# Ledger of designs, part 10: peptides against a protein of PDB entry 3JWR

Target 1, 323 residues: chain A of PDB entry 3JWR
Amino acid sequence: TRELQSLAAAVVPSAQTLKITDFSFSDFELSDLETALCTIRMFTDLNLVQNFQMKHEVLCRWILSVKKNYRKNVAYHNWRHAFNTAQCMFAALKAGKIQNKLTDLEILALLIAALSHDLDHRGVNNSYIQRSEHPLAQLYCHSIMEHHHFDQCLMILNSPGNQILSGLSIEEYKTTLKIIKQAILATDLALYIKRRGEFFELIRKNQFNLEDPHQKELFLAMLMTACDLSAITKPWPIQQRIAELVATEFFDQGDRERKELNIEPTDLMNREKKNKIPSMQVGFIDAICLQLYEALTHVSEDCFPLLDGCRKNRQKWQALAEQ
Target 2, 298 residues: chain A of PDB entry 3JWR as posed
Amino acid sequence: TRELQSLAAAVVPSAQTLKITDFSFSDFELSDLETALCTIRMFTDLNLVQNFQMKHEVLCRWILSVKKNYRKNVAYHNWRHAFNTAQCMFAALKAGKIQNKLTDLEILALLIAALSHDLDHRGVNNSYIQRSEHPLAQLYCHSIMEHHHFDQCLMILNSPGNQILSGLSIEEYKTTLKIIKQAILATDLALYIKRRGEFFELIRKNQFNLEDPHQKELFLAMLMTACDLSAITKPWPIQQRIAELVATEFWEQGDQVGFIDFVCTQLYEALTHVSEDCFPLLDGCRKNRQKWQALAEQ

## One batch from the design tools (peptide)

Design b1_p9_2_s3 (made by RFdiffusion4, then SolubleMPNN; from b1_p9_2, 8 letters changed)
Fold by OpenDDE base, seed 3:
Structure b1_p9_2_s3 (fold): chain B 323 residues (1-323), chain A 9 residues (1-9)
Amino acid sequence: as target 1 above (323 residues)
Amino acid sequence: MVDEVLEFY
């Protein structure tokens, strides 16, 4: 395609020029081509291209295939969300110094997972999928969408001309797929809530050890969630704009819940309760986000900008909730 | 609120 030819022939700017090591990064001014160039730079600067002998054209095709398999009519859970999740992962690995704590296979898996974690997202949550008796609800009992996202990820990885993992041994390939699956499934907040207590307790007791395989897996899951939620850490103008996209998608689901399921939506998905958004954001930060970024900062102090951003946005949302 | 937030992401 013309898009592939343009991407493959383009000079890839440095990470510094692209500002992709910044936790304050915004993609709002970037074209789709520039987001793909940023993605190439992430793979290159993490040494993934060299270490796993990725062909440049194959990587370009894979990136474009991943981008193509996000829906354009979904307000938030689209390519830009996946790209921002991956950028936060890259920033956490580089600027946050987490790269030094992980294997190359773990880094490879996390970056692929971040880009792929919401593939073919339909703009509705697992609860809607279950209640609407969608065909996907018959395939999976739990984390329905996350299983679907992984299936889409696997399909792309195995598609002709997209096999970025062809340089791996059979064992490395199996290990990578296992980690990708676990990382994508970890983006189900229901699973995060179930597992986070163990992580926080290990941190609190100063018993956290990445040399333990179970604790390593737990950390990778928490890191994925931290990157997935990273919009809450962005500078206020960026956070506010992303919150509007999220609200739009949730209101669209709420409208469908009324129309298709004959149920009144929750406040979060109720267009008529838009005035509750600030207070709901405060509640979300307190219940889900703050302790995660605190714990992540304890693992690596260089991740502090995520915690600081989250705290600052809490204050901004609180001020709006009091008006 | 936590239950609603869990459905958010």
Scores: peptide ipSAE 0.080, ipTM 0.826, DockQ to the pose 0.652
Fold by OpenDDE base, seed 2:
Structure b1_p9_2_s3 (fold): chain B 323 residues (1-323), chain A 9 residues (1-9)
Amino acid sequence: as target 1 above (323 residues)
Amino acid sequence: MVDEVLEFY
């Protein structure tokens, strides 16, 4: 395709030029091509291209395939969300110095997972999928969409000309796929809530050890969630705009819940309750986000900008909630 | 509040 040719022939700017090491990064002004270039830079600067012998054209095709398999009519859970998740992962690895704590396979898996974690997202949550008796709800009992996202990820990875993992040994390939699956499934906030207590307790007790395989898996899950939720950490103008996209998608679901399921939507998904967004954002930050970024910062102090951003946005949302 | 937030994100 012309898009592939353009991407494959393009000079990839440095991470510094692209600002992809910044926790404050915004994609708002980037073209689709530029987001793809950023993604190439992430793979390159993490040494993934070299270490796993990725062909440039194959990587380009894979990136474009991943991008293509996000829906354009979904307000938030689209390619830009996945791209921002991956960028936060890259920033956490580089600027947050987490790269030195992980294997190359773990880094490879996390980056692929971040880009793939919401593939073919329909702009509705697992509850809607289940209540609407969607065909996917017949395949999986929990984490329905995350299983689907992984299936889409696997489909793309195995598609002709998209096999970015072809340079891996059989064992490396199996390990990578296992980590990808775990990382994508970890983006189910229901699973996050179930698991985070163990992580926080390990941190609190100063017993956290990345050499323990179980704790490593737990950390990768927490890191994925931290990147997935990273919009909450962004500078206020960026956070506010992303929150509007999230609200739009939630309201669209709520409208569908009324129309298709004859269910009154929750306040979060109720368009008529938009005035509650600030207070709900405060609640979300307090209930879900703060402890995660505190714990992450404890693992690596260089991740503090995420925590600081989250705290600053809490203050901004609180001020709006008080009006 | 936590349960309500969990279903939606």
Scores: peptide ipSAE 0.067, ipTM 0.821, DockQ to the pose 0.689
Fold by OpenDDE base, seed 4:
Order: C-alpha cells, then structure tokens, then sequence
Structure b1_p9_2_s3 (fold): chain B 323 residues (1-323), chain A 9 residues (1-9)
C-alpha cells in the first residue's frame, strides 16, 4: 500500500525528537504516520529490532495492520489509546528504568501487548457484551473483550508479511505469546482488582522480588495496567481532553443500554449525570490509580512522574467537584 | 461505587 511504502521509506526521528521518553507525552498533534514512526522508534530503541532480527518492512506492515484493526468510530478505545499505552510503556521502560529489570522477551511482549491490548474494541465494556448477548459472550465467560483483543493480536502476528516474531526460537515464541496474553488480559480492571492486593502487600512488606516468576508475572500485569490507565497521569490539559473522550464513549454505551437493553445506565455512563464526572474521577483515582502508581514508584523511583501526575490531576478533579 | 469504578477506562 501507499501507506506502507511511505512508512517504510521514511526517516524515523530520534526518541528525543519525538519526545516518546516523556511521561508527559501527547499524541494530539501527531498524524497517523507520525504515530507509526514513533512506534518504530520504540521497537528500535528497545533493541527489539536488532535482538529479534525484525525486517523493517515487516515491522512497518505489522504496525499498520495493528493500527488498521482499531475502529475509527470509537471515541476512546482506538489506535490512539493503544499508541499512548505503548508510549507510556516505552517511557516506563526507558525513563522509568524498568527496562533493566526485564528480559528482552518480556519487553517485546509488553510492547506488542500495549499496542494490541484493545484491538477491535467496540466502544463498550464486557458488561455490555454480556448483557447484549453478543456472540463473543458465547466464547468467553470472563474478560471477553481482552480475549478477543488477544485473538486479534495473534491473528495479525500470524498474517502474511506481519510476522515480526519470525526471528524467535520456538521456545521464545511460546514465551512471548504467553506474556502477551497475560498482559492483554491484565488490562481487564476486574482482574487488576483481584490481583493488586497481592502486589501491594509484597511492596508494603518489602518482599517484592522480580526474580520470583510469579511476582514477575504479577509485576508485568500491574505495569500493563499502569500504562493502560496512564491518561490519568498526563498534564491537566491532556487529562481533561482524554477524560472527555472516555466520557463520550461511556455516554454512548449508556445511551445504547437504555435503547437496546432497557436498563438505566450507571452514573459513569449516564449522559444526564455529566456533572458528576469530576467526583467520579476523584473516586476512580482514589480507588484504582493512586495505590498502583505509588507501588510502581516504589519498584522504580524514576516512575514518580506518573504518580505525581495522578496526584495533580486528583487535585484538579477535586477542585472541579467542589464547584 | 467499586463496581462502577471497575467499568472505568
């Protein structure tokens, strides 16, 4: 395609030029091509291209395939969300110095997972999928969408000309896929809530050990969630804009819940309760986000900008909630 | 409240 030719021939700017190591990064001003270039840079600077012998054209094709398999009519859970998740992962790995704590396969898996974790997202949550009796709900009993996202990820990875993992041994390939699956599934907040207590307790007791395979897996899950939720950490203007996208998508679901399912939506998805967004954001930060970024910062102090951003945005939302 | 928060992005 013309897009592939353009991407493959383009000079990839440095990570510094692209500012993709910054936790404050925003993609708002970037074209789709530029987001793809950023993605190439992430793979390159994490040494994934070299270590796993990725062909440039294959990587380009894969990136474009991933991007293409996000829906354009979804307000938030689109390519830009996935891209921002991956960028946060990259920043956490580089600027947050988590790269030194992980294997190359884990890094490879996390980056692929971050980019792929919401593939073919439909702008509705698992609850809606279940209640609407969607065909996907017949395939999976829990984490329905996350399983679907992984299936889409696997499909793309196995598609002709998209095989960025062809340089891996059989064992490396199996390991990578396992980690990708776990990482994508970890973005189900229901699973996060179930597992986070163990992570926080390990941190609290100073018993956290990345050399333990179980704790490693747990950490990768927490890191993935931290990147997925990283919009809450962004500078206030960015956070506010992303929150509007989220609200739009949630209100669209709520409207569909009323029309299609004859149910009253939750406050979060109720367009009529838009005025509650600030207080709900405070609640979300307190219930879900703060402890995660605190724990992550404990693992790597260089991740502090995520925690700081989250705290700052909590104050901003609280101020709005008091008006 | 927790259940509603679970559905957040």
Amino acid sequence: as target 1 above (323 residues)
Amino acid sequence: MVDEVLEFY
Scores: peptide ipSAE 0.084, ipTM 0.829, DockQ to the pose 0.648
Fold by OpenDDE base, seed 5:
Structure b1_p9_2_s3 (fold): chain B 323 residues (1-323), chain A 9 residues (1-9)
Amino acid sequence: as target 1 above (323 residues)
Amino acid sequence: MVDEVLEFY
């Protein structure tokens, strides 16, 4: 395609030029081509291209395939969300100095997972999929969409000309796929809530050890969630704009719940309760986000900008809730 | 509130 030719021939700017090491990064001013260039830079600067002998054209095709398999009519859970998740992962690995704590296969898996974790997202949650009796709900009992996202990821990785993992041994390939699957499934907040207590307790007790395989897997899951939720850490103007996208998608689901399912939506998904967004954001930060970024900062102090951003945005949302 | 957040994410 013309898009592939353009991407493959383009000079990839440095990470510094692209500002992709910044926790404050915004994609709002970037074209689709520039987001793809950023993604190439992430793979390159993490040594993934060299270490796993990725062909440049294959990587370009894979990136474009991933981007293409996000829906354009979804307000939030689209390519830009996945790209921002991957950028946060890159920033956490580089600026947050987590790279040196992980193997190359783990880094490879996390970056692929971050880009792929919401593939073919439909702009509705697992509850809606279940209640609507969607065919996907017959395939999986729990984490329905996350299983689907992984299936889409696997499909793309195995598609002709998209095989970025062809340089791996059979064992490396199996290991990578296992980690990708676990990382994508970890983005189900229901699973996060079930597992986070163990992670926080390990941190609190100063018993956290990345040499333990179970704790490593737990950390990778928490890191994925931290990157997935990283919009809450962004500078206020960016956070506010992303929150509007999230609200739009939630309200669209709520409207569909009324129309298609004859269900009154929750406050979060109720367009008529838009005035509650600030207080709901404070509640979300307190219940879900703060402890995660605190724990992540304990693993790596250089991740503090994420925690600081989250705290600052809590104050902004609280001020709006009091108006 | 936590339950509502869990449904979407």
Scores: peptide ipSAE 0.071, ipTM 0.826, DockQ to the pose 0.657

Design b1_p9_2_s4 (made by RFdiffusion4, then SolubleMPNN; from b1_p9_2, 8 letters changed)
Fold by OpenDDE base, seed 3:
Structure b1_p9_2_s4 (fold): chain B 323 residues (1-323), chain A 9 residues (1-9)
Amino acid sequence: as target 1 above (323 residues)
Amino acid sequence: KVQEVLDFY
């Protein structure tokens, strides 16, 4: 395609020029081509291209295939969300110095997972899928959408001309896929809630050890969630704009719940209760986000900008909730 | 309220 030719022939700017090591990064002014160039730079600067002998054209095709398999008519859970998740992962690995704590296979898996974690997202949550008796709800009992996202990820990875993992041994390939699956599944907030207590307790007791395989797996799950939720850490103008996209998608679901399921939506998904957004954001930060970024900062102090951003946005949302 | 928060992202 012309798009592939343009991408493959383009000079890839440095990470510094692209500002992809910044936790304050915004993609708002970037074209789709520039987001793809940023993605190439992430793979290159994490040494993944060299270490796993990725062909440039294959990587370009894979990136474009991933982008293509996000829906354009979904307000928030689209390519830009996946790209921002991956950028936060890259920033956490490089600027946050988490790269030094992980294997190359773990880094490879996390970056692929971040880009792929919401593939073919339909703009509705697992609860809606289940209640609407969607065919996917018959295939999976829990984490329905996350299983679907992984299936889409696997399909792309195995598609002709998209096999970025062809340079791996059989054992490396199996390990990588296992980690990708676990990382994508970890983006189900229900699983995060279930597992976070163990992570926080290990941190609190100063017993956290990444040399333990179970704790390593737990950390990778927490890191995925931290990157997935990273919009809450962004500078206020960026946070506010992203919150509007999230609200739009949730209101669209709420409208469908009324029309298709004949139910009154929750406040979060109720277009008529948009005035509750600031207080709901405060509640979200307190219930889900703060402890996670605190714990992550304890693992690596260089991740502090995520925690600081989250705290600052809590203050901004609280001020709006009081008006 | 916790369940509502779980659906946020």
Scores: peptide ipSAE 0.099, ipTM 0.839, DockQ to the pose 0.626
Fold by OpenDDE base, seed 2:
Structure b1_p9_2_s4 (fold): chain B 323 residues (1-323), chain A 9 residues (1-9)
Amino acid sequence: as target 1 above (323 residues)
Amino acid sequence: KVQEVLDFY
């Protein structure tokens, strides 16, 4: 395709030029091509291209395939969300110095997972999928969409000309796929809620040890969630805009719930309750985000900008909620 | 409150 040719021939700017090591990064002004270039830079600067002998054209094709398999008619859970998740992962690995704590396979898996974690997202949550009796609900009982995302990820990875993992040994390949699956499944917030207590307790007790395989898996899950939710940490103008996209998608679901399921949507998904967004954001930050970024900062103090951003946005949302 | 938040992302 012309897009592939353009991407493959393009000079990839430095991470510094692209600002992809910044926790404050915004993709708003970036073209699709530039987001793909950023993604190439992430793979390159994490030494993944070299260490796993990725062909440039194959990587380019894979990135474009991943991008193509996000829906354009979904307000939030689209390619830009996946890209921002991956960028936060990259920033956490580099600027947050988490790269030094992980294996190359774990880093490879996390980056692939971040880019792939919402593939073919339909703009509705697992609850809607279940209640609507969608065909996917027949395949999976829990984490329905996350299983689907992984299936899409696997499909792309196995597609002709997209096999970015072809340089791996059989064992490395199996390990990578296992971690990808675990990481994508970890983006189900229901699983986060179930597991985070163990992570926080380990941190609180100063017993957290990445040399323990179980704790490593737990950390990777928490890191994925931290990147997935990272919009909450962004500078206020960026946070506001992303919150509007999220609200739009949720209201679209709520509208469908009324129309298709004949149910009254929750306040979060109720267009008529738009005035509650600030207070709901405060509640979300307090219930979900703050402890996560605090714990992450305890693992690596260089991740503090995420925590600081989250705290600042809490104040902004609180001020709006008080009006 | 937690369940409402779980639907958020």
Scores: peptide ipSAE 0.098, ipTM 0.839, DockQ to the pose 0.677
Fold by OpenDDE base, seed 5:
Structure b1_p9_2_s4 (fold): chain B 323 residues (1-323), chain A 9 residues (1-9)
Amino acid sequence: as target 1 above (323 residues)
Amino acid sequence: KVQEVLDFY
């Protein structure tokens, strides 16, 4: 395709030029091509291209395939969300100095997972899929969408000309796929809620050890969630704009819930309750986000900008909630 | 309230 030719021939700017090591990064001004260039830079600077002998054209094709398999008519859970998740992962690995704590296979898996974690997202949550009796709900009982996202990820990785993992040994390939699956499934907030207590307790007790395979798996799951939720950490103008995208998608679901399921949506998904967004954001930050970024900062102090951003945005949302 | 948050992502 012309898009592939353009991408493959383009000079990839440095991470510094692209600002992809910044926790404050915004993609709003970037074209689709520039997001793909950023993604190439992430793979390159994490030494993934060299270490796993990725062909440049294959990587370019894979990136474009991943991007293509996000829906354009979904307000938030689209390519830009996946890209921002991956950028936060890159920033956490580089600027947050988590790279040195992980193996190359774990880093490879996390980056692929971050980019792929919401593939073919439909702009509705698992609850909606279950209640609507969607065919996907017949295949999976829990984490329905996350299983689907992983299936889509596998499909792309195995597609002709997209096999970025072809340079791996059989054992490396199996390990990588296992980690990708676990990482994508970990983005189900229901699973996060179930597992986070163990992570926080390990941190609190100063018993956290990445050399323990179980704790490593737990950490990778928490890191994925931290990157997935990272919009809450962004500078206020960016945070506010992303919150509007999220609200749009939720209101669209709420409208569908009324029309298709004959139910009144929750306040979060109720367009008529938009005035509650600030207070709901404060609640979300307190219930879900703060402890996670606090714990992540304990693993690596260089991740503090994420926590600081989250705290600052809480204050902004609280101020709006008091008006 | 927590359940609403679980539906967020």
Scores: peptide ipSAE 0.097, ipTM 0.838, DockQ to the pose 0.648
Fold by OpenDDE base, seed 4:
Structure b1_p9_2_s4 (fold): chain B 323 residues (1-323), chain A 9 residues (1-9)
Amino acid sequence: as target 1 above (323 residues)
Amino acid sequence: KVQEVLDFY
């Protein structure tokens, strides 16, 4: 395609130029092409292109395929969300120095997973999918959308000309896919809530050990969630804008719940309760986010900007909630 | 309340 030709021929700017190592990164001013260039840079600077012998054209095609399989009519869970998740992963790996704690396969899997974790998202949560009796709800009992995202990821990876994993051995390929699946599934907040207690307890007891395979898996799950939720850590103007996108998508679901399911939406998805957003954000930060970024910072102190950003945004939301 | 938080993001 013309887009592929343009991307493949383009000079890829440095990570410094693109600012993709910054935890404060914003994609708002970036074109779709620039987001693709950033993605190439992430793969390159993580040595994934070299170590796994990725062909440039294949990588370009894969990136464009992933981007294409996000819906444009979804307010938040779109390519830009996936891209920002991947950028946070990149920043956590590089600036946060987590790359030194992981294998190349784990890094490869995490980056692919971050970019792919919401593929073909429909702007509704798993609860809606279940209640609407969507065909996907018949295929999967739990983490319905996350299974679908992984299926889409796998489909793309196996598509002609998109096989960025072709340089891997059979064993490496299997390992990578396993990690990708686990990472994508980990973005289900229900699973996060179920598992986070173990992680926090290990940290609290100073017993956390990444050399333990189970703890490694647990960490990768927590890291994925930390990147997925990283909008909450962004500078306040960015946070506000993203929160508006989230609210838009949630209110759209709530409107559909009223109209299609004849139910009263939760406050989070109720357009009539827009004034509750600040207090709900505080609640979300306290219940979900703070402990995660605290724990992540304990694993790597260089991830502190995520925690600091989260704390700052909590204060901002709290101030708005008091008005 | 917990479920509402779970559905965030």
Scores: peptide ipSAE 0.102, ipTM 0.837, DockQ to the pose 0.627

